Peptides against a protein of PDB entry 9IZ0. Designs and how they scored, part 81

Target 1, 345 residues: chain A of PDB entry 9IZ0
Amino acid sequence: ITCLGSNGHTYKQLVKGGNDDLRQDAVMEQVFEQVNGFLRSYRKTSQRNLSMRTYKVIPLALKTGVIEWVQDTIPLGEYLDSAHKVYHPKEWSLSTCRKLIAEKQMEDLETRLKVYDLVCRHYRPVFRHFFLESYADPVQWFTTQTNYARSTAVASVLGHVLGLGDRHGQNILIDKTSGEVIHIDLGIAFEQGKKLPVPECVPFRLTRDVVDGMGITGVEGVFRRCMEFTLETLRREEDSLLSVLEVLRYDPLFSWLISPLRRMKKQKMQLENFNQPESGNITTDASRDPKIQRNNVSGESEAERAILKVRQKLSSTLSVEASVGELIRIAQDPSYLALMFCGWS

## One batch from the design tools (peptide; aimed at target 1 R98)

Design b2_p28_6_s3 (made by RFdiffusion4, then SolubleMPNN; its pose is not in this set)
Fold by OpenDDE base, seed 5:
Structure b2_p28_6_s3 (fold): chain B 345 residues (1-345), chain A 28 residues (1-28)
Amino acid sequence: as target 1 above (345 residues)
Amino acid sequence: KEEEEEKRKERLEAFEKRLKKLEEKLAK
């Protein structure tokens, strides 16, 4: 829908109807705004304007809400699919790559690694071209690529700490003006992505195309340093962050559990909609809401486990540099990426 | 599609020419 604001400006808004509880997204955006407060308070992060880009979510009912449409954005996956066709027209299609990975999904790790390597050789990174195509001025290009690396670093640390799942190329928007990343569809948090039929094996998305967008230094520059500064800030504000999460523990409307319906819907979307814009007319006759007895006892136990995992991820047992180094290593490890639905791009 | 591909190629070539001119200025 398009809404006219009181300021006379027109805003596009996405109305999500149906069974998707936007309250989880709204709560995660509130957590990001608190973290953005911490990032603004510390000199090392504030001097670099480090922030998680947020969007407004207004839950209207238990399963409906309005999402602010982020203007001048493109999904990373949409850009990559178009750019691969332009820059590498002789390489494999995204559908061919997906088919080969899916056909070998039940095979051993060695076979999956061989298929992943084969796909990687026939589907090369192109995301650097986003910046080259979009910015005619070399200073704007460098600034925007730097903003991309910075925002990706913040999102990677926060995504790991909060256990954000389902970080596929359609759930990561690129701001065409700033080069910053915007994470959407926050309905899989606190490591619930590990419960998906294709488990989330990486701490955050750091695929070859995500790295290619960082420029010639890849992860070894602005990205690594901004991850370190972000993690240093979150470790300092551990008690503040945990206090925010404890408020959510007692929110009867916050679900620490992925609903079986949302899990099945996301699984179907992973199979069908990776190439189609959400045509908003899924009139699924979902009139039979099974009364999922929210066993409140299971939700509290999962909240406690989630908070404990956040505390463990903020532990100062390893240096910031060592912790970031290990996260970057795991996020780029072919042994994990070969297990992902789309780990090659 | 072809017109979009051609516009992408033209933007890339224009960027590379500007980058080269900037490098030539920074090397002086």
Scores: peptide ipSAE 0.027, ipTM 0.478, DockQ to the pose 0.013
OpenDDE base, seeds 1, 2, 3, 4: peptide ipSAE 0.023, 0.014, 0.024, 0.022; ipTM 0.461, 0.364, 0.532, 0.444

Design b2_p28_6_s4 (made by RFdiffusion4, then SolubleMPNN; its pose is not in this set)
Fold by OpenDDE base, seed 3:
Formats: C-alpha cells, sequence, structure tokens
Structure b2_p28_6_s4 (fold): chain B 345 residues (1-345), chain A 28 residues (1-28)
C-alpha cells in the first residue's frame, strides 16, 4: 500500500499477513530507537552519527502488520550471489558450497573446518565491489564505505548485547544511498537463536564478505573503534537499557519464547539453505532431543534470564577494547563459522 | 576408545581424498 505521511511524503508500506508475528520485530525496533537516543547523547558516538538503522513495524493483530518498505536497499546475500558470478565466474556456485557444507553438517569439527576451508578457497569475497560499482566519486566511495563500517559496528554490538539471532545475508539489507546496513526480521532475540537446530555460535555476522566491505583495513580502524564507542555508550547507559527491557518483561505483546510456528519457519529456512530434501514430516515432535528438557520455562523466567545475560554482556570486568577484541576474534573464528549454514560469505 | 579414534581418522582421510577429487573436478 502507499500511504501519505503527515509530512506530505508518500511512503510504500508492505502489509504482511499470514503466520509472521510482527510484535517481536516492533518491540526490537522500539529498543533500537531507545539505544539510538543513548548513541545521540554520548559525544563519542554522536560525533560519528552512530545509530542502528531502524524501520517502522506496526503490528495490527496476531499475524498481521504493516512494515515500512525500505527503499533503495538490496539484501546482502542477493548482492553477493550476483557479484560473485560476475567477478569470479570460474569459482564454485553458491549451491555447490551449500551442498558441501550440508553433506558434512553432522561430521566432527575437524572435517567441517576442512570443508569450510575448501569452500573459502573456491568462493572468494566480493563485497568490496558494492562500493566500487555504486560510487564513482572517491569521496562518496569513502563516505559510504565508512558508513557501512560504522553501521555494521553498531549492529554487531547490539546484536551481541541483545542476543539477536538469524543474521543471515537475507536478513541484512544494504542501503544503496548511504552504504549503511539495515537488519530486518528481528523475530529472534535474547539468544533464542541458540535454541535452533543449527544454533548460532557467533555473536554477530562478521564473515569474509562482511569484512571485505570494510575495505583494505578490514575490521581494524573504523569498525573496531565504532564497536568500542558503541559498547562504551551501552555500558554507561546500562541502567537505562535494563529499565527498557524490564518494561518489555511485562509487555503482553512480547513473547520471550520463540513460537512453534516461527521455530518451524526458521527450521525450514535452515534446511532449504542446506539443500536438505524436505523430509515432509517435520513433525513438531520436539520430543527427540532428550537433553532439551522441556523445562516448562515460563516466559517470565526467560525474561529474567535475558535481562541477566544483557547485564553480563555489559559487565566492565574487561576493558571495552578487550571485550571488543574478543568479540571480533570469536565472530571471525573458523571454528564457529564452519558450523554455520553460510559462514564463508 | 582407541577404535573410535581410528575410525574417525579413517573417515577424515577418506573425506580429504574426496575433497581433493571434487576440487580437481570443479577447477577443470
Amino acid sequence: as target 1 above (345 residues)
Amino acid sequence: DREEEEERRRRLKAFEERLKELEKRLEA
């Protein structure tokens, strides 16, 4: 639909119907707006215009809502698949890489690392070309690449602190005008992604292509410094952030538990990404992993654990620099990336 | 068990050989 705003501008909006509960997305966007307030108030972050790019989500009812259409964007994964075919036409297809990773998903870490290394040698990073193709002016090129590194740094810190999961290349949009990242489909927060069949092991997405977009300095310089300033701001505003999350504890619209439907949808997406044949009976028999004791974890006990995890991640036990250094190390560790459905790009 | 470790090593070696053969087919 197209809506006329009170400012006289027309906005395209996507009406989502079906099985997607947009309430979690709307709540996470509201948390990001509060965090953006903290980033604007702190000198080190405000001077760099650090923010999490947000989009408007209005939940209308169970399974229906309106989403702002983010104009002039492309999914990161769509760009990377297209660009890889252009710049590396003799390298392996994305489908070949996915198949090899999938064929070994049940093998040990050593085997999975060898597959990951092989895939990496036959599927090289290309995301630097986004900036080179899109921006002919050197100043615009440098500015947009800097904006990318800054926005990725903010999203990485927030992704870690809030336990955002499912940050695959289709859930990350690139703004073609600014170079900034926009995270979409925020239905997995507070480490709920660790409860998926393919658990998220990295604190945020920092794959080879995500790093290649930062240019010649990679994670060093702009990205690292912006992560440090973002984490310093969040540590300073810990009480403010925790107070926002405590309000969500009592929000009847927020689900601290992943719905069975969302779990099935994410399982299906993971299986499709692994080119696994649809074994048609995805029976909701969550009965088969005996070690996932279905502790009837009340939504309240999940909220309390989520808040405790946020507090732990904001701990000043390590310096900001040491904490950021460890997060960057873990996010780039092949031992974690080899376990992902698409850790090579 | 020593037998489980030897079986893991055999599976790993057979996998490395298959990877090299796949690499060679996809570089051709």
Scores: peptide ipSAE 0.032, ipTM 0.475, DockQ to the pose 0.046
OpenDDE base, seeds 1, 2, 4, 5: peptide ipSAE 0.029, 0.028, 0.029, 0.031; ipTM 0.548, 0.553, 0.536, 0.500

Design b2_p28_7 (made by RFdiffusion4)
Pose (drawn by RFdiffusion4):
Structure b2_p28_7 (pose): chain A 304 residues (1-257, 299-345), chain P 28 residues (1-28)
Amino acid sequence: ITCLGSNGHTYKQLVKGGNDDLRQDAVMEQVFEQVNGFLRSYRKTSQRNLSMRTYKVIPLALKTGVIEWVQDTIPLGEYLDSAHKVYHPKEWSLSTCRKLIAEKQMEDLETRLKVYDLVCRHYRPVFRHFFLESYADPVQWFTTQTNYARSTAVASVLGHVLGLGDRHGQNILIDKTSGEVIHIDLGIAFEQGKKLPVPECVPFRLTRDVVDGMGITGVEGVFRRCMEFTLETLRREEDSLLSVLEVLRYDPLFSWLGESEAERAILKVRQKLSSTLSVEASVGELIRIAQDPSYLALMFCGWS
Amino acid sequence: EEAEEYAYESTLEGRQELFEELEEEEEE
């Protein structure tokens, strides 16, 4: 539902009747805003202008809340389905991949890796072409690319820290003229998903297409630097963060999918921010664990 | 249609149903 504005600008409101965890999304957005404040009160984490982008959430009811449909965007999942066909029509479709992995579900590890390798060899990455031929001449393109890299890196580090759940393309919106990513529908949090009926391996969203969209350079450069600066900044302001997560713990609103998984979740948050391992080594291990095909094969259908 | 089905399967409920189907297949 799109309305005009007094200043003359139109605002789009996405109202949902489905039982999306909009209250959890709201509290998570509050945490994200406070994180943006942390990144704002520091030298390195603000020269890069890095921020975990937030979209305003106004949940009138958990089942029937209303959120801000962000200014003109194309969701990642709804995108690169058309791009896959247009750019690579010869290669296999999502249908062949999907239920072929469906055949993979009951198979052993080697079979799952083999089939995944085959399908991934068939379907070359295509998202790298969105930033080309869409935005503008090269300066704007590069600014958009670095904005996407930074925003996705910060969002991914924060999601791993807070154990964010679903990370399909259907839950990622790419801005367009700016390039900052907006994660949507973050109902599953504090390590909720891996432990699904169907298990997962990857801690944060990192497919082949996504790393192809970061540029010619994969996730080694601006992405890793932004991630490691984010990790160090979050560690430096750790006390305030755990204070925020604690106040989340003691209220019966945040979903942690007497004693609760929230305690263990924040303990794991502390471990993830623990200074025992160097931050650079932590970012390296995170990139490896999110990029390796062995982990990616068991994730779920698609996710190429 | 395939994309919608896939989107459904990617949800929690879709995965629960898939698990049930797999449990039935194991029993068979």

Design b2_p28_7_s1 (made by RFdiffusion4, then SolubleMPNN; from b2_p28_7, 16 letters changed)
Fold by OpenDDE base, seed 5:
Structure b2_p28_7_s1 (fold): chain B 345 residues (1-345), chain A 28 residues (1-28)
Amino acid sequence: as target 1 above (345 residues)
Amino acid sequence: SELEELKRLLSREGREKLFEELKKLKEK
């Protein structure tokens, strides 16, 4: 839909319906706006314009709403697939890499590490080229790369603290104007990514391409420092953040659990990437909903556990520098990345 | 001139070369 704004400009709006829980996205965007308030109030974060990029979600009904169409964006995964073919045309395809990793999904860690290393040798990082090719001016290049590293740092800390899952390259948009990351499809939060068919074991996405986009300094510069300032802000505002999450505890329409339907869809997408798309009309006859016994784990008990985990992640037991250092280490550890659906890019 | 050399180093190709050189230095 195209809407005329009160300013006389036309805005594209994406109307989503059916299976997208836009209420989950809308609630997470509200949490991000509160966090952006904390980031604006704190000197170390405000001086760097640190924010989580948000988009407007207007839920109209259960599973229906309007999402702001983020103009001038590209999915990270779309750019990386295209750029990899251009810059490394002799290396393996993304489909070949996915196949090899997935063929070893049930094997031991040692075997999975060997396959991960093999894939990494045949699929090199390219995300640096996004900034190099998009910005001819050195100041624009440096500014945009800095904005990318800053926004990725905020998203990494906040994504860890809130336990955001499903952070694959199609759920991370790059703003072509600013270089900032925009996280979409926020329906997997509070560590529910660990319940996916391929469990998410990393605190946030810090793959080789995510690091390559940070330029020469990689994680050792703007990114690390901005993670530290973001975590320092969130620790300072712990009670305020927990109070925002406690309001969600009493929202009967907020799901603290992954939807079984979303879990099944992710399972299908992970399995269908193994088989070439045979053009078979899978008429999904929606009629046989198997009676998944809702084990009555009270939504309150899951909310309480989620809030407790947020508090634990904000603990001052370790310094900010030590905590960020450990998060960066884990997020880059091959022993975790080899377990991911796409940990090499 | 020093200014032309700086412009060359900060060009797209100059930044690409610098990145690859620094990457090779970090892998040693």
Scores: peptide ipSAE 0.111, ipTM 0.718, DockQ to the pose 0.014
OpenDDE base, seeds 1, 2, 3, 4: peptide ipSAE 0.110, 0.097, 0.028, 0.094; ipTM 0.717, 0.705, 0.541, 0.700

Design b2_p28_7_s2 (made by RFdiffusion4, then SolubleMPNN; from b2_p28_7, 17 letters changed)
Fold by OpenDDE base, seed 2:
Structure b2_p28_7_s2 (fold): chain B 345 residues (1-345), chain A 28 residues (1-28)
Amino acid sequence: as target 1 above (345 residues)
Amino acid sequence: KELEELRRLLSIEGKEELKKKLEKLREE
């Protein structure tokens, strides 16, 4: 939909209808706006203009809302698929890599690591080319790549602390003007990604292509330092952040749990990404959801557990540098990435 | 404007990181 703003400008808006709970996105965007306030208050983060990129979400109903269309963006996964075909035309297709990982999904860790390594050797990183192609001026190139590394660092810390899940290449947009990342579809939070059919094992997305976009220093330099400054800011503002999350505890419309519908939608999308469009009516009998005993853990008890996990992630038991070092290590560990739906790019 | 932003980035991130970035951009 195109809306005329009160300023006389026309804005494209994405109307999401159907099964997308835009209310979860709207709440997470409000949390990000508060965190952006904290990042602006501290010298180390404000000097670097560190922020989580936000977008306006207007929930109209339980399953309908308007999202501000982020202009001049591309999904990371869309760019990577196109660029890989250009730069590595002799390497394996994304579909081949997905198929091989899926065929081994039920195998042991050793077998999954061997397949992951094989896929990695036949699907090389290309995301550095986004910056090289898009910016002919060396100053613009350096600025946008720096903005990418900074925004990715902020998103990585926040994604870990808030337990953001479902961080696949279609849920991460790249702003073509600034090089900043924009995270969308925020309805898997507080480690609910661990309840997906393929459990999320990494604290944030730090795949080979995400690192390749940082340029020559990779995770070292801008990215690592910006993670450290972001985590230092969040540790200082722990009580403020927890107070924002306590407001959500009393929002009767905030879901601390992944909805069964969203879980089914993600399960279906994971299955459809493996099936070529052979027209077979596979009636996946949805009946064999194992009776996870709905322990009627009150929504309050799940909120309390989520807030306790946020507090634990903000613990000063380790230095900021040690904590960031461990997060970067885990996020790049092949033993975790080999277990992911798409850990190779 | 661009040169001032580069100077700002250099002042914040340090010359050594830019130098390492520029050296390897010359090797590619």
Scores: peptide ipSAE 0.062, ipTM 0.686, DockQ to the pose 0.013
OpenDDE base, seeds 1, 3, 4, 5: peptide ipSAE 0.006, 0.015, 0.014, 0.022; ipTM 0.393, 0.472, 0.476, 0.570

Design b2_p28_7_s3 (made by RFdiffusion4, then SolubleMPNN; from b2_p28_7, 13 letters changed)
Fold by OpenDDE base, seed 4:
Structure b2_p28_7_s3 (fold): chain B 345 residues (1-345), chain A 28 residues (1-28)
Amino acid sequence: as target 1 above (345 residues)
Amino acid sequence: DELEELRRELTVEGRKELAEELKKKLEE
């Protein structure tokens, strides 16, 4: 929809209807706004203008709301699929890669690593071309690539600390003006991504294309240092961040657990993205709800467990550099990426 | 230190990256 503001400006807005709980997105955006306050208060982060890009979410009901349409953006996955066809027309299609990974989903790690390596050899990174194509001026090119590396670093630290899940290429937007990343669909947080049918095993998305967008230095330089400064800021503001999360413990509308409906929807979307549309009558026999024993872990006990995990991730047991080094290593480890839904791009 | 680090981000990384990517773009 297009809304006319009281200021006379027109704003494009996306009305989402369906089963998606926009309250979770709205709460996570509020957490990001508070974290952006901490990043602005600390010299090392404020001098670099480090922030998590936010968007306005107005939940109208449990399953409906209005989202600010982020102008001049493209989904990372949309750009990568298009660019890969242009720059590597002789390589495999994204659908072929997905099929091969899916066919081996239930196999051992060794078999999955072999298939992941095979897919990687037939689907090369292209995300560098976004910056080289979009910005003819060398200063704009460098500035936008730097903004990308910085924003990806902030999002990676926050994504790890808050346990953001479902970080696929359609849930990461690129701002075509600034080069910054914008994370959307925030309804899988506090490590609930590990409860998906394909469990998320990486702390954040740092696939080969995500790294290729950082330029020739890759993860070294701007990205690594901006992760370090972001983590240093969050460790300094640990009590403030935990206090913000404790307020959410008492929000009866915030779900610390992935809903069974959202889990089933994501499962269906994963299966539909792996299966070609075989016209087979999927008789949705809704009757086999597997009795997942709802251990009556009170919503309060799950909130407490989530807050404890955030505190553990902010622990000063390791240096900032050692902690960031470990996170970068794990996020790029083929042994984890081979287990992911789309770990090759 | 922090201003020198920010200068290194803007000058050393930027010049190396720009030089190598421009070199690639001129060789293609």
Scores: peptide ipSAE 0.019, ipTM 0.439, DockQ to the pose 0.013
OpenDDE base, seeds 1, 2, 3, 5: peptide ipSAE 0.000, 0.015, 0.011, 0.017; ipTM 0.345, 0.440, 0.441, 0.440

Design b2_p28_7_s4 (made by RFdiffusion4, then SolubleMPNN; from b2_p28_7, 13 letters changed)
Fold by OpenDDE base, seed 3:
Structure b2_p28_7_s4 (fold): chain B 345 residues (1-345), chain A 28 residues (1-28)
Amino acid sequence: as target 1 above (345 residues)
Amino acid sequence: SELEELRKELTPEGREELAKELEKKLEE
């Protein structure tokens, strides 16, 4: 739909109804607006215009809401699949790579690392070409590539600190105008993604294609420095950030647990990605799983653990540089990437 | 400027070298 604002501007809106709980996404966008306030107040982050890109989410009812249509965007995974076919037409298809990883998912780490390396040799990075194709002017090319590295750094720090999960190539949009990343589907926060059948092992997405988009400096240029400045800002504003999260502890609209519907949707998507036959014993009744009933972890106990983990991630025990260095190392470690459903791109 | 005209003709490799130099100057 197109809405006319009180300012006379027209806004495209997507009305969603049925199965998606937009309340989680709306709350995470409010947290990002507060964090963007901290990034604007601190000199090192403000001078670089560091921000988490946000989109408007208005929950109207249970499972119904309005989402801002982010214009001029493309999903990262959609671009990468199309570009890989153009630039590397003799390499393996994405479906071949997924099958080979899935066939070896129950093997030992050594075997999974060999399969991951084999997939990587037959599916090369292409994301550098997004900037080269989209921006003929070298100043615009450099500016958009810099904006990409900066926005990816902010999203990576926030993704780690807030435990944002499910950061696959369809949940990361690229803004074709600015080169910035936009994270969507924020309903898995506070490390809830680690409780999925395929757990998230990395703090944020830093695959070969995510790095290839940063240009010749890769992770050692703008990206590393912007992660450091972002983490320094969040450590400075720790009490302010924790106060925002404590308000959410008492918000009846926020769930510190993954919704049964969202869990089922993500489980189906993970099973489809691995071509696993639906084992007919996945009782469609999420209410009857006796393992879900035994973890009557009160929502309060999950909220307290989530806030404690945020505080631990903001600890000044290590320098900012050492903390960022370790996060970058873990996010690029083949031992974790080989365990993912799509760690090669 | 002559530098903006020279920029339009830069190869992908020349853009990456220029980007590395500009990135260094932006972080000084």
Scores: peptide ipSAE 0.089, ipTM 0.683, DockQ to the pose 0.012
OpenDDE base, seeds 1, 2, 4, 5: peptide ipSAE 0.032, 0.044, 0.043, 0.033; ipTM 0.548, 0.635, 0.645, 0.582

Design b2_p28_8 (made by RFdiffusion4)
Pose (drawn by RFdiffusion4):
Structure b2_p28_8 (pose): chain A 304 residues (1-257, 299-345), chain P 28 residues (1-28)
Amino acid sequence: ITCLGSNGHTYKQLVKGGNDDLRQDAVMEQVFEQVNGFLRSYRKTSQRNLSMRTYKVIPLALKTGVIEWVQDTIPLGEYLDSAHKVYHPKEWSLSTCRKLIAEKQMEDLETRLKVYDLVCRHYRPVFRHFFLESYADPVQWFTTQTNYARSTAVASVLGHVLGLGDRHGQNILIDKTSGEVIHIDLGIAFEQGKKLPVPECVPFRLTRDVVDGMGITGVEGVFRRCMEFTLETLRREEDSLLSVLEVLRYDPLFSWLGESEAERAILKVRQKLSSTLSVEASVGELIRIAQDPSYLALMFCGWS
Amino acid sequence: ETEEVEEALLLRLATENLTGEPVRSDTL
């Protein structure tokens, strides 16, 4: 539902009747806004202008809330399906990959890795072409690319820290003229998903296509630097963060999918921000654990 | 109601993982 504005600008409202956890999304957006405040009150974490982008959420009801359909965007999942066909028509479709992995579900580890390797060899990455031929001449393209890299890195580090759940393309919106990423439908949080009926391995969204979209350089450079600066900044302001997560713990609104998984979740948050390991080593291990095909194969159908 | 929402989300995600097909929530 799109309405005009007094200043002359139209605002799009995405109203959902489905039982999306819009209240959890709202409190998560509040945490994200406070994180943007932390990154604002610091030298390194603001020269890069890095911020975990927030979309405004106004949940009138958990089952029937309404959110701000962000200014013109194309979701990642709805995108690079058309791009996959247009750029690589000869290669296999998503149908072959999907249920072929469906055949993989009951198989052993080596079989799962083998079939995954085959399918991934068939379907070359294609998302790298969105930032090309779409935005503008090179300066704007690069600004958009670094904005995406920064925003996705910060969102990914924060999601790993807070154990954000679903991270399919259907839950990722790429801005366009700016490039900052917006994660949507963050209902599963505090390590809710890996422990699904169907298990997962990857801590934060990192496919081959996503790393291909970061540029020629994979996730080694601007992405890693932004992640590590985010990790250090979050550690420096750790006390305030755990205070925020504590106030989330004591109220019966946040979903942590008497004693609750929330306690262990924030303990794991502290461990993730623990200074025992160097931040650089932590970022390196995170990139390795999110990029390695062995982990990626067991994730789910698709996720190439 | 919160518990139902939580179960629905997990179920939806599990279904997507099994089928590979995205399960969209109802929208207006």

Design b2_p28_8_s1 (made by RFdiffusion4, then SolubleMPNN; from b2_p28_8, 14 letters changed)
Fold by OpenDDE base, seed 5:
Parts: structure tokens; sequence; C-alpha cells
Structure b2_p28_8_s1 (fold): chain B 345 residues (1-345), chain A 28 residues (1-28)
């Protein structure tokens, strides 16, 4: 839909309906706005304009709402698929890579690492080309690449701390104006991504293409420093952040658990990405919505566990540098990326 | 051009890191 704002500007709005819980998105966006307050209050983060990019979510019902249309954006995965065809036309298709990884999903780590390495050799990073193509002016190129590294650092720390899942390339938008990342579809949080059919094993998305966008320094420089300053800010504001999350503990409509329906939908999307439909009308009669009785007693215990896990991630037992160093190491480790649905790009 | 600007920007980033004074008005 298009809305006329009180300022006379027209805004596109996405009306999302179906099985997606926009309430969780709206709650995570509220948490991000509070975190952005902390980032603005701390000198090391405010001087760098560090923020999690947010978008407005208006939940209209449990599964429907209005989302702000983020103008001038592209999904990371859409750019990468298109750019890979241009820059590496002799390499494997994304569908071939996906197929090979899934055919080995139930195999041992050694076999999965061999297939991951094979895929990586036939699907090389291209995301640096986004900045090289989009910005002719070298200052704009550097500024937008820096903004990308900063924004990715904030999103990586915050995504780890909140246990954001389902961080695939379609759920990460790139702002074409600023180079900043915008995380969407926030309905998998507090480590519920580990309950997916393909468990998430990395703290955040730091794949080869995500790193390639940071330029020649990769993770070393702006990205690492901005992760450190972001984590330092979140550790400083631990009690404030936990207080924001405690409000959610008592929200009877907030789901601390991945819904079985969402799990099945994600499983189906993972499987349908393997079956290009050769034309066969399978009318899957989606008419049996099992009445999910929310056991309220399980929600409070899961909220408490989630908050405890956030507190554990903010622990000062390791230095900020050591903690960030370990997060970066794990997020780039082939032994974890080989276990992911799309760890190669 | 881009490599020269990149070199200049890396030299500025190194100088900003050394001095603590942003050359572009933005702390990297």
Amino acid sequence: as target 1 above (345 residues)
Amino acid sequence: EREEVRRELLEREAEEKRTGVPVYGEVL
C-alpha cells in the first residue's frame, strides 16, 4: 500500500499476512531502538554513528501487520545471486551448491567439510562489487563500505546477544544509499535457530561474501573495532537491556519458542529450494491448522532461560577483544559454516 | 585513482588511529 504522510511525502508500506508473527518483529525492533539509545549515549559508539537499522512494524493481528517499506534496499542474497552470475559465470549455480550441501546434510563433519570446500571453490565471493559498482566517487565508496562494516558489526553483536536466527541472505537488506544492513524477519530469536531442521551453529552471519563487502581488510579494522565498541556498550548497559527483556517475559503474546508451524514452514522452504517444481499440481491442502494450545507455563521458563543466556553473553569474564575475537573466529570457522544451510556465501 | 584514494584513506585511517582526531569528521 502507499500512504500519504503528514509531511506530504508518500510512503510505500508492505502489508504482510499469513503465518509470519509480526509481533516478534515489532518487539525486536523496540529492543533495537533501546539499544540504539545506548549506542548514542556512549562516546565510542556515538562518534561512529553506530546503530542497528530499524524499520517500523505495526502488528495488526498475531500473523498480520504493516511493515515499513525500506526504500532503496536490496536483499543481500538477491544481489549475491545476480552478481555471482555476472562476475563468475563459469562457476556453479546457487541451486547446485545448495543441492550438494543438502545431499550431505546427514553425513559426518569430515564429509560436510569436503563438500563445503568444494562448493567454496566453485562459488567465490562477489559482494565487494556492490560497493565498486554502486559508488563511482571514491569517497562515497569508502564511506558506504565503512558504513556497511559498522552496521554489520552492530548487527553481529546484537544478533549474537539476542540470539537472532534465520539470518539468510533474504533476511538481510542492504541500503543502497548508506551501505548499511537492515535485518528483517526477526521471528527467530533467543537461540531458537538451533531448533530449526538445519540448526544454526554460528553466532551471526559472517560468510565469505559478508566479509568480502568489508574490503581488503575483511574483518580486521572497522568491523572488529565496531564489534568491540558495541559489545563494550552492551556490557555497560547490561541491566538496562535485561530490564527491557524482562518486560517481554510477562507479555503473554510474545513467543519465546519457535512455533511448530514456523518450523514446518522453514523446513518446507528449505526443501522447496531443492525441488524446482517440474510441473506437478500438489494441492497441499493447508486447511489443518492444529489448534496450538500455548502452554503459558513453558513460556515463562523459556523467557527466563533466554534472559539468563543474554546475561551470560554479556559476561565480563573475557575481555571485549577476546570475546569479539572468539565470535569472529566461530562465525568464520568452516567447521560451523559447513553445517549451515548456506554457509559458503 | 581508486587504489590511490584507498591508499590515502588507509593512511588517514592510520593517522586517525594514531592521533585520535577524525580527518573526515567521522571516527572510524
Scores: peptide ipSAE 0.038, ipTM 0.615, DockQ to the pose 0.012
OpenDDE base, seeds 1, 2, 3, 4: peptide ipSAE 0.007, 0.033, 0.031, 0.033; ipTM 0.338, 0.696, 0.503, 0.675; seed 1 fails the geometry check

